# Peptides against a protein of PDB entry 4AID, part 18

Target 1, 242 residues: chain A of PDB entry 4AID
Amino acid sequence: FDIKRKTIEWGGKTLVLETGRIARQADGAVLATMGETVVLATAVFAKSQKPGQDFFPLTVNYQEKTFAAGKIPGGFFKREGRPSEKETLVSRLIDRPIRPLFVKGFKNEVQVVVTVLQHDLENDPDILGMVAASAALCLSGAPFMGPIGAARVGWVDGAYVLNPTLDEMKESKMDLVVAGTADAVMMVESEIQELSEEIVLGGVNFAHQQMQAVIDAIIDLAEHAAKEPFAFEPEDTDAIKA

## One batch from the design tools (peptide; aimed at target 1 M145)

Design b2_p13_8_s2 (made by RFdiffusion4, then SolubleMPNN; from b2_p13_8, 5 letters changed)
Fold by OpenDDE base, seed 2:
Structure b2_p13_8_s2 (fold): chain B 242 residues (1-242), chain A 13 residues (1-13)
Amino acid sequence: as target 1 above (242 residues)
Amino acid sequence: MIESIDVLAELRA
């Protein structure tokens, strides 16, 4: 087994990104750990476009499996069924920042699956899932112009807090989720209680700054473990407008 | 059809 691992300190916690042990049949697969929260992200993509495919068929599925239910708050025995509201929301949080980063004109089917394997009741698997999905895509060889990083920012006692625990979030006046590339913020979701725009904008900047370490970690992992890039040349869409 | 990687089957193996 050619197992590659990247470990960083991130917001006072150890983030581990591992590949090569699990889900080897995927184009990319990353086991991500923060605290005792563990997610597996897999990325698979079709090597050809379906006839008549007119849109980019990206599917992102965040799921909290029944085997993890004993380790997830409110995790009653989830029957195999429709995604929960949380699973739907987190799937969108992952989808939103990654979708624009695929090479324009790529219309091969792409499936990203993030499976929560363990939850420590402190570290929310959403941010970890975003990071893991980004890493899995970067390893896959898909024409993905990532990585993205992600961060949650709280505002506790007049300070920004990176990836607040579920308990710290109860005291936070801000729940700010940011995703971005090295160069750009791609997505912001925020719930804010009576904070100035200045504090919120500062939170976005703080998030974007703090996610750089994750972006760098994904790049370092990809340099050692990425598959060869899929040979995809976008059709010169500028030639069709002429 | 991207075969759904039964990630759970691999984690149990």
Scores: peptide ipSAE 0.014, ipTM 0.515, DockQ to the pose 0.018
OpenDDE base, seeds 1, 3, 4, 5: peptide ipSAE 0.006, 0.009, 0.008, 0.013; ipTM 0.350, 0.528, 0.520, 0.504; seed 4 fails the geometry check

Design b2_p13_8_s3 (made by RFdiffusion4, then SolubleMPNN; from b2_p13_8, 4 letters changed)
Fold by OpenDDE base, seed 1:
Structure b2_p13_8_s3 (fold): chain B 242 residues (1-242), chain A 13 residues (1-13)
Amino acid sequence: as target 1 above (242 residues)
Amino acid sequence: MIESIDVLEELKK
């Protein structure tokens, strides 16, 4: 196996992005680890557009599979079937920032699947899943203008906390999830308890600054492990509506 | 600190 790994210290935790060990049949595949939380992101895209395809067919599926020896919070034995509320929410959190970063006119089917393999009950796999999905797309050769980074920001004891643990989140007055590129914030989702707009905006800025190390780590991994870019030329008709 | 990329070539013999 040709296994490529990028390791960074991020918010006082070790983030590992690895490719080449598993899911090698995907266009991109990343095993991401933070603490003892482990996710697998896979990206697969069709090499042709379906006749008459009028929209971009991106599907994002985040799933918490009960293979972890720990009780996944809220994971009673879910029958093979309907996504949980969390799985639905996180799938949208991943979809929102990545969808606008595909080259305009690209209408080939794209599937991003994020699978939680292990959960340490401290590090939430949602942020890790966003990072892993971004990395898998950057490795795939799809016409994706990422990477995105992502971060959760808490407000504990009058300070910002990067990617608070589940226990730290009990004391947090803010649950702020931010995703963005190197240059721009693409998505904000927030739950706030009696905080000023100034603190919230400062949290968005803090998140965007802190995710740069992750963006740089994905770029570095992609420089070493990405597939050749898929040759895509948009038809001239989609260029005129700018 | 961003650590170097470790390339682990496991040769499947």
Scores: peptide ipSAE 0.007, ipTM 0.426, DockQ to the pose 0.015
OpenDDE base, seeds 2, 3, 4, 5: peptide ipSAE 0.007, 0.006, 0.007, 0.007; ipTM 0.464, 0.408, 0.447, 0.460

Design b2_p13_8_s4 (made by RFdiffusion4, then SolubleMPNN; from b2_p13_8, 6 letters changed)
Fold by OpenDDE base, seed 4:
Structure b2_p13_8_s4 (fold): chain B 242 residues (1-242), chain A 13 residues (1-13)
Amino acid sequence: as target 1 above (242 residues)
Amino acid sequence: MIKSIDVLAELKA
């Protein structure tokens, strides 16, 4: 197996992005680890557009599989194959920032699947899933103008905390999830307890700054492991304004 | 630490 791995220190935790060991049948596949939380992201895209396709058919599925030791935080005992509220939410958190980064006019089917493989009970798989999905897309050859980074920001003891643990989040006055490119914030989702707009805006800026190391790590991984870009030329839609 | 049962099956295969 040609295994490529990038490791960085990120918010006092080791982030590992790995490709080439698992899900080799996908267009892109990344095993991402933060602490001892592990996710697998896969990206698959159709090599042609369906006849009459009028919208971009992106599907994002975040899933927490059945765990041997019982209930994970935020997960219900999935005896039934319905997405939990968490999985539905995290699927949207991944979808929102990536959807606008596909080349305009690309209407081939794209499927992103993020699977939680291991949970350490400290590091939430959602941020890791966002990072892994971004990396998997960058490796896939799909016309995706990523990477995105992502970060959770807490406000604990009057300071910003990057990717607070589940226990630190109980003391946090902010749950701020940010995703963006190197140049732009693409998505903000926030739950805030009586904080000023200034602190929240500072949290967005902090998140965007802190995710640059992740963006750079994805780029470095992609330089060594990305597939050839899928040949896609956007239709020159500007010619219809004449 | 909690491991997915399905992944333990896939990694053993």
Scores: peptide ipSAE 0.131, ipTM 0.754, DockQ to the pose 0.015
OpenDDE base, seeds 1, 2, 3, 5: peptide ipSAE 0.085, 0.022, 0.076, 0.122; ipTM 0.723, 0.507, 0.732, 0.747

## One batch from the design tools (peptide; aimed at target 1 G146 A225)

Design b2_p14_1 (made by RFdiffusion4)
Pose (drawn by RFdiffusion4):
Structure b2_p14_1 (pose): chain A 242 residues (1-242), chain P 14 residues (1-14)
Amino acid sequence: as target 1 above (242 residues)
Amino acid sequence: SGVERFEEALARRF
């Protein structure tokens, strides 16, 4: 039972989100394509709370398969091993904006894994990785507040540029990743060539405008394909506090 | 408001 939101031509690039064919046993699994870069994002959460668990345990593992680029690993063991700098950075890049959007009071294990299956030498899978992770989370039925969007905004020839490619990045004076909900920007990360607070802040806002088409697309797929929501009421400590 | 939109989409589904 296969389902796509393949629409979203997004910033001139085709973004497809598919579910129900791959990884049916995960709570949420989305194969996401943008251009010709492909990632599988899976989301599983435990249906129970571990005794005495006192914080919300969430793990995000982003991993790149070298076959995503037609190469065998250079390591002595010719197999992927410990995560690289890029994999751990991208893992925090997904975790940061998601961790706060789980319902306050929820403490079940949650694991989201995003695996890079194909890289097109143009579209960085890191942003795509964020979007696919958000899509799988919505589909899983866990207490995850609305979808997250994300984008990279560059600054080329005096204008904002959405999701610039790797060659476009050579000419950009700004590298800004923003992830947000429909209402709010949730995270920023950037490297900037001494641009003003105004332009930087402008890029953040441009990104938040430009990522709405993605949130819409996730909400659309969730309408067709999400699992039943997991019931979770927080404790009404409201009367005790007053 | 954005959360409400997601909730509406789930309400339509279920």

Design b2_p14_1_s1 (made by RFdiffusion4, then SolubleMPNN; from b2_p14_1 with E7R E8A F14Y)
Fold by OpenDDE base, seed 2:
Structure b2_p14_1_s1 (fold): chain B 242 residues (1-242), chain A 14 residues (1-14)
Amino acid sequence: as target 1 above (242 residues)
Amino acid sequence: SGVERFRAALARRY
């Protein structure tokens, strides 16, 4: 197998992005690891638009499968069925920043699936899932103008903490999830406790700065492993308004 | 940057 791997140090942790070993039937597939948390992101896109498709049919599914439940609290009883509240939330956290980055007029079905394969109970798979989804899309050949990076920022002992552990998060006055491109913040989701707007805004900036290393890592992986860009010509939708 | 090169390659295709 032609395995490509990018490894970086990120927030004092090793982030590994790997492609070519697993899910080779997908358009893009990335195995991402941080600590002992492991996620598989897959991107699949239709090679044609459905007749009468009027909107961009992007679906993002984040899944914490029962086989990962050897470490996931409460995972012992996840029946096959409806997404949990967490799975629904994380699916939206991934969807929100990526959806705007598809080429205008692209209406082929896109499916992003993020599967938690392992959880270490220290590193939350959500951020890792966001990163992996971005990487999988960049590898896929889909008309995705990414990558995005993502970061969680905590506020512990009067300082910003990049991707705090689940234990550090118990002491954090901030749970700030940020996603963005190299150039822009695309999404913010925040839960805060008695913090100034200045600290929160500083956290967004800190997140955006810290995610650049991840963006660069995704690009480096894509330069070596991306499929050729899908042959898509956007319909000139602006010519219909003349 | 690498990002700019990547985006420019995509933008030449789309």
Scores: peptide ipSAE 0.230, ipTM 0.819, DockQ to the pose 0.236
OpenDDE base, seeds 1, 3, 4, 5: peptide ipSAE 0.187, 0.195, 0.112, 0.213; ipTM 0.806, 0.794, 0.767, 0.813

Design b2_p14_1_s2 (made by RFdiffusion4, then SolubleMPNN; from b2_p14_1, 4 letters changed)
Fold by OpenDDE base, seed 1:
Structure b2_p14_1_s2 (fold): chain B 242 residues (1-242), chain A 14 residues (1-14)
Amino acid sequence: as target 1 above (242 residues)
Amino acid sequence: SGVARFEAALAKRY
């Protein structure tokens, strides 16, 4: 297999982005690892638009499958069924920042699937899933104007903490999830306990600064492993106003 | 790279 790998140190942890081992039938596929948490992101897109398609048909599906829960105390085998509240929320967290980055007029079906393969009970797979989804799209050849980075920021003992562990989050006064490009913040989601707006805005800036290393890592991986860009020319919508 | 072409296209939209 032609395996490409990028490894960086990020928030005192090793982040690994890998492609070419599994899911090679997808347009893009990335294994992302942080600690012992492992996710697989796949991106697949249709090579044609459906007749009469009037909206961009992007589907994002984040899944915490029960085989990853073999290490999670209290994980009853949820049958193949309705997404959990977490799975629904994280699917939206991934969708929100990536949706506006597709080329305007692209209306081919796009499916992003993020599957948690392993969970270490320290590193939350949501941020890792956002990063992996971004990387998989950048590898796919889809007309996606990413990458995005993502970060979680905590506030512990009067300081910002990048991607706090689940145990550090118990002591955190902030759960701030940020996603963005190199140049812009695209999404903020926050739960805050009695913190000033200044601390929160500082947290957004800290997240955006800290995600640059992830953006650069996705770019480096894509330079070595991306498929050729899909030939897409948007129909000139200005020619319909004449 | 393919990504650098998309980044350059993104930078032209802002």
Scores: peptide ipSAE 0.028, ipTM 0.637, DockQ to the pose 0.101
OpenDDE base, seeds 2, 3, 4, 5: peptide ipSAE 0.018, 0.026, 0.015, 0.007; ipTM 0.480, 0.659, 0.512, 0.419

Design b2_p14_1_s3 (made by RFdiffusion4, then SolubleMPNN; from b2_p14_1 with E4A E8A F14Y)
Fold by OpenDDE base, seed 1:
Structure b2_p14_1_s3 (fold): chain B 242 residues (1-242), chain A 14 residues (1-14)
Amino acid sequence: as target 1 above (242 residues)
Amino acid sequence: SGVARFEAALARRY
C-alpha cells in the first residue's frame, strides 16, 4: 500500500490527512482524523459528459452512518433511509464552496461522499468532512480549482475559539462556519447570539487565517499523492457567438 | 505560497 499522510497541529488538535489505505476505487479518497473523530471522503467523476447535459451534475452526500453507534449513546440503527436534517445541511455546507471552483464548462458527473466512521463526541465531523472532501477532490484529478479550507469559530469568554468542542459550543455566543480558498472566502454560515457585526466579521477573518494551515496541508498531500489531472478542454462557447 | 504553485499547476493544465 502506498500510504501518504500529512499531519498538522490545528487549533490545539492533531489533524491527520491520509490517502492510499482505503477506497482505492475512487478517483480521490482521504481518511481525515481529528481527535477520535474519523471521516472518509471519496471523490469520483465521470470521464465523459452525457449527451445533452446542460448543467454541472455535482452530488455531495454527507453521511453519519451508525458504524460510530458502538460509542454514541442513543444511536438507534437508522436503517438506510432519508438523510437526517444534519446530513442534509452538512452536504450543502460542503457543496456550496466547492461547486464554483470547478472549471467552467465541465459537465461530467461528480460525486463526493463523506462518511463519518467514528465520532468522539468532542470534535464535530462536519468541518473535518469539508476538509476531507476538499482533499479528496484535489487528489482525484478532477478539474477542481481548490483546495478549500474550512473552520468553525466560537466566541467563548470574549475570545475567538477555533473548532470549539461540542461542550465549548454550549457556552459559545457564535457558531460561525467559514469555507474558502487561500485568497477568498467562499461560504459563511452563522448562528449568533447578540454579537456586534465587528465581532462576526473578525470571526470570518480569524477563520480564513486559521484555515491556511489546512489548505497548505492539502496541497502538500496532493503534491505527493494526486492523480494526473484529467485532460479536459472546455468547448469554446465564445466561438459559437461569432 | 504552496497554494499559488498548486493553482498555477492546475491552471497550466487547463
Scores: peptide ipSAE 0.030, ipTM 0.678, DockQ to the pose 0.244
OpenDDE base, seeds 2, 3, 4, 5: peptide ipSAE 0.021, 0.030, 0.010, 0.010; ipTM 0.624, 0.689, 0.461, 0.435

Design b2_p14_1_s4 (made by RFdiffusion4, then SolubleMPNN; from b2_p14_1, 5 letters changed)
Fold by OpenDDE base, seed 3:
Structure b2_p14_1_s4 (fold): chain B 242 residues (1-242), chain A 14 residues (1-14)
Amino acid sequence: as target 1 above (242 residues)
Amino acid sequence: SGVARFEAALAKKY
């Protein structure tokens, strides 16, 4: 097994990004760990476009499987075959920032699957899932202009908290999820209780600063383990307008 | 930075 691993300290927790052990049949596959929460992200893309494909067929599926249900709050009755409200929401949180970063004109089918393998009851697997999906895409050879980082920001005792635990979130006046590239914020999702716009904007900036270490970790992993970039030439649509 | 090299390598290919 050619296993590549990147480990960083991030918000007082160990983040591990690993490839080469699991799901080697995927174009990209990353096992990501933060604390004792573990996710597997896989990226698969078609090597050709379907005839008549008019839109970019990206599918993102976040899944909290039933075997982890003994450690997932509310997991005792996850019906196999329908995403929960949480799984649907997190799938969208992953989709939103990655979709714009594909090369224009790329219309090959892309499937990203994030599976929660373990939950520690402290670290929510959504942020870890966003990071893992970004890493899996960067390893895949797909024409993805990532990486993205992601962070959750809380507001506890008058301060920003990076990736608050589920217990710290009970005391938080903010649940702010941010995703972005090194240079730009791509997505913000927030639930806020009676905070000024200045505090919220400061939270977005804090998130974007704190995710740089994750972006750098994904790049370092990709430099050592990425597949050769897929040979994709966008059709020169400017030649049809002359 | 490593970022700028990776983005520049992708941007040279696409």
Scores: peptide ipSAE 0.020, ipTM 0.583, DockQ to the pose 0.222
OpenDDE base, seeds 1, 2, 4, 5: peptide ipSAE 0.015, 0.009, 0.014, 0.016; ipTM 0.529, 0.513, 0.513, 0.553

Design b2_p14_2 (made by RFdiffusion4)
Pose (drawn by RFdiffusion4):
Structure b2_p14_2 (pose): chain A 242 residues (1-242), chain P 14 residues (1-14)
Amino acid sequence: as target 1 above (242 residues)
Amino acid sequence: SAAAKERAEQLRES
């Protein structure tokens, strides 16, 4: 029972989100393609709380398979091993904006895994990885507040540029990754060539405007394919506090 | 489905 939101031509690149063919046993699994870079994002959460668990346990694992680029690993064991700098960075990049959007009071194990299956030498999978992770979370039925969008905004020839490719990045004076909900920017990360607060802030806002098409697309797939929502009421400590 | 629509509505409210 296969389902896509393949629409979203997004910033001139085709973004496809598919579910129901791959990884049917996960709570949420989305195969996401942008251009010809492909990642599978899966989301599973435990349907129970561990005794005495006192914080919200969430793990995000982002991993690149070297076959995503037609190469065998250079390591003595010819197999992927410990995460690289890029994999741990991208893992925090997904975790940061998601961790606060789970319902206050929820403490079940949640694991989201994103695996890079194909890299097209143009579209970084890091942003795509964020979008696919958000899509799988919405589909899983966990208490995850609305979808997250994300984008990389560059600054080339005096203009904002959405999701610039790796070659376009050589000419950019800004590298800004923003992830947000429909209402709010949730995270920023950037490296900037001494640009003003105004332009930087402009890029953040441009990104928040440009990522709406993605949130819409996730909401659209969730309308057709999401699992039943997991019931979770927080405790009404409201009367005790007053 | 009904469940999917309910979930989407909750997502929009968020």

Design b2_p14_2_s2 (made by RFdiffusion4, then SolubleMPNN; from b2_p14_2, 7 letters changed)
Fold by OpenDDE base, seed 5:
Structure b2_p14_2_s2 (fold): chain B 242 residues (1-242), chain A 14 residues (1-14)
Amino acid sequence: as target 1 above (242 residues)
Amino acid sequence: SEAARRRAALLRAA
């Protein structure tokens, strides 16, 4: 097995990104760990466009599957039914920042699957899932102009907190999720309790600064483990509209 | 492709 691993300290926690052990059949696959929370992200893309495909067919599926009875809160045997509200929201949270970063005109099917393998009840797997999905896409060879980083920012005792624990979040006046590239914020999602716009904007900037270490870690992993970039040339469809 | 070059550049420019 050609296992590549990147480890960084991030917000006082160890973030581990690993590839080459699991899901080797995917175009990209990353195990991401923070604390005892573990996610698997896989990226798969079609090598051709379907006939008549008129939109970019990106699907993102985040799953908090009841792996191992007893370590996921509320993880009684949910029938393999409808995604939970959380799974639906997190799937969108991952989709939003990555969708714009695909090369214009790329209409091959792309599937990103994020599976929560373990949950420590302290570290929410959503941010970890965003990071893992970004890494998996960067490794895949798909024409994705990432990486993205992601961060959650809390406001506890008059200070910004990077990736607060679930317990710290109970005291937080802000749940701010930010995703972006090295150069740009791509997505903001926020729940705020009586905070000024200045504090919120400061939180976005704080998140964007703090995610750079994650972006750099994904790049370093990709330099050592990425597949060759898929050769895609967009058809000059702008020439047909003239 | 230009896209593949841009991607390879992003993966190298960090």
Scores: peptide ipSAE 0.178, ipTM 0.844, DockQ to the pose 0.175
OpenDDE base, seeds 1, 2, 3, 4: peptide ipSAE 0.030, 0.038, 0.030, 0.024; ipTM 0.730, 0.743, 0.716, 0.704

Design b2_p14_2_s3 (made by RFdiffusion4, then SolubleMPNN; from b2_p14_2, 5 letters changed)
Fold by OpenDDE base, seed 4:
Formats: sequence, C-alpha cells, structure tokens
Structure b2_p14_2_s3 (fold): chain B 242 residues (1-242), chain A 14 residues (1-14)
Amino acid sequence: as target 1 above (242 residues)
Amino acid sequence: SAAARERAARLRAA
C-alpha cells in the first residue's frame, strides 16, 4: 500500500487528504476527513470518446449511503436508486465549478462519485466532498485544469466564520458556499438573511483567501501521487464553425 | 500534448 497523506489545519480544524488505500481501480481516489466527517471521492474517465459524442459527458454523483446513517440525521431509508434532494443539490454544487475546468473539446465520459462514509454532525460533508472531488480529479490524470478549493462562510456574531459547524450555522445570517481556483472564483451559492451586499462580497473574498491552503494541499498531494497526465489533444473541430 | 504539459506544469508550478 503506497498511502500518501496531506494534513493541514484549516479554519481551526484538521483537514486530511489521503490516497492509495481505497478505490485503487479509479483513475483518482481521495479519502478526505475533517473532524469525524469522512468522504471518499473517486474520479473515472473514459480513455476514448464515444462515436458521435457532441457534448462533454460529465456526471457528478454525491451520495450519503445507508451505512453512514447511524450518524446522519434524517437518513431514514433512502430508497436505493434515486438521489435525495440534498444529494441532487450537492451533486450540482460539485459539478458547477469543475465542469468549466476541463480542457475544451474533451468529450470522454467522466464520472465523479462522492460517497459520505461518516458524518460527525458538526462538519457538513458537502464542502469536504467538493475538496475531495477536486483532489481526486487532480490525481486522476484527466485533462482537468484544477484544483479547485471550496469553503462555506457563515456570519456569526458579526464576523465571518470558515466552515461553521451545523450548530454555528443555526446562528449564522449567511450560508455562503464558494468554489474557485487559485486565481478565480468559479461558483458562488448563497442564502442570506438581512445582510448587506458588502458583507456578502467580503464573504466571497474571505472564502477565496481561505481556500488557498486547500488548493496548496491538493497540489502537494498531486505532486506525490498524481498519475501521468492523459495525453489529450482536441481535434480542431471548433475551427469548422468559424 | 500541449494541454497535458500545461496541466502538469500548473500542478507543479503552484
């Protein structure tokens, strides 16, 4: 077992990114831990394009499996087969920032699966899932121009809070999820209660600053554990529309 | 490919 691990302190919590123990059959696989919340992200990509493929076939599946249900509130019997509303929303939350970062013209099938293995009821697995998905893609060799970082920002007692606990979020006037690269914000999703636009914009900047440590951690993990980049050259098919 | 080299460079230069 060639296990590689990166550990950082992030928002006063230990973030662990691990590869090489689980899901070795994937192109990339990362076990991410924050507190006692644990997610497994896997990235798999086809080595060829399907004939007649006209769009980029990226599928992102976030799932909270029943084996984690002993620690997941409201995890009563998700029927095997249909994502819950939460799983659908988080799958989109992961999809949105990663989709634009694939090399233009890449139309091989890509599957990202994020599985919640454990939930501590303090650390939401969505942010951890975004980070893990980014890391798994960076390790995979897929033509992904990541990493992305992600952060949740709360507004508690008149201050920004990085990745508030589920209990702190009950007191928060903001639920702001941001994802981005080192250089750019790629996605914002926000629910706000009676806050100024200035506070919200400040929250986006705070999130983007705080996610740099995660981006750096993914890069450090990838330097040690990434597969060789898949050799992809887009066919100049976009030159025919000019 | 140029894109594979660019991606590898991005993952190494950060």
Scores: peptide ipSAE 0.075, ipTM 0.771, DockQ to the pose 0.179
OpenDDE base, seeds 1, 2, 3, 5: peptide ipSAE 0.043, 0.040, 0.050, 0.053; ipTM 0.776, 0.734, 0.747, 0.780

Design b2_p14_2_s4 (made by RFdiffusion4, then SolubleMPNN; from b2_p14_2, 6 letters changed)
Fold by OpenDDE base, seed 3:
Structure b2_p14_2_s4 (fold): chain B 242 residues (1-242), chain A 14 residues (1-14)
Amino acid sequence: as target 1 above (242 residues)
Amino acid sequence: SAAAAARAAALRAA
């Protein structure tokens, strides 16, 4: 097994990105760990477009159900099949920043699956899932113009906190999730309690600065483990308007 | 951006 691993310290926690051990049948697969929370992201893309495909068929599926029986708080035996509200929300949080980063005209089916394998009760798998999905896409060879980074920002005791624990979040006046590239913020999702616009905008900037280390870690992993880029030339749709 | 496209192209070419 050719296992590649990148480890960084991020917000006082160890972030590990690993590839080559699990889900080798995927185009990209990343095992990501933050603290003791563990997620598996897989990216698979079709090597051809379906006949009559008129839209970009990206599917993102975040799942907490499958492997963490006994290590996820609130493990209700939710019957197989329907995503929870959280799973649906996090799937959208991952989808929103990655969708616009695919090469225009690419209409091959892309499936991103993020599975929570372990939860430490401190680190939310959502941020880790966003990072892992970005990394898996960068490894896949798909025409994805990432990576994205992601960060959660809290406001605790009059300061910004990077990726607050679930317990620190109970004291936070801000739940700010940001995703972006090295150059741009791509997505903001926020729940704010009685904070100024200045503090919120400062939180977005703080998140974007703090995610650069993650973006660089994904790049370093991809330089050592990415598959050959899929040869995709967008059809010059401007030539058909003549 | 053209820079993001160039960087992603470079990441893919490595």
Scores: peptide ipSAE 0.026, ipTM 0.700, DockQ to the pose 0.108
OpenDDE base, seeds 1, 2, 4, 5: peptide ipSAE 0.008, 0.016, 0.024, 0.018; ipTM 0.500, 0.597, 0.669, 0.620; seed 2 fails the geometry check

Design b2_p14_3 (made by RFdiffusion4)
Pose (drawn by RFdiffusion4):
Structure b2_p14_3 (pose): chain A 242 residues (1-242), chain P 14 residues (1-14)
Amino acid sequence: as target 1 above (242 residues)
Amino acid sequence: SEWRKELAEKMREE
């Protein structure tokens, strides 16, 4: 039972989100394509709380398969091993904006895994990885507040540029990743060539405008394909506090 | 499904 939101031509690149064919046993699994870079994002959460668990346990594992680029690993064991710098960075990049959007009071194990299956030498899977992770979370039925969008905004020839490619990045004076909900920017990360607070802040806002088409697309797929929502009421400590 | 429409609306509100 296969389902896509393949629409979203997004910033001139085709973004497809598919579910129901791959990884049917996960709570949420989305195969996401942008251009010809492909990642599978899966989301599973435990349907129970561990005794005495006192914080919200969430793990995000982003991993690149070297076959995503037609190469065998150079390591002595010719197999992927410990995460690289890029994999741990991207893992925090996804975790940061998601961790606060789970319902306050929820403490079940949640694991989201994003695996890079194909890299097209142009579209960085890191942003695509964020969007696919967000899509799988919405589909899983966990208490995850609305979708997240994300984008990289560059600054080339005096203009904002959405999701610039790797070659476009050589000419950019800014590298800004923003992830947000429909209402709010949730995270920023950037490296900037001494640009003003105004332009930087401008790029953040441009990104938040440009990522709406993605949140819409995730909401659209969730309307067709999401699992039943997991019931979770927080405790009304409201009367005790007053 | 009705419940999916309600979920989508809730997501849009958020």

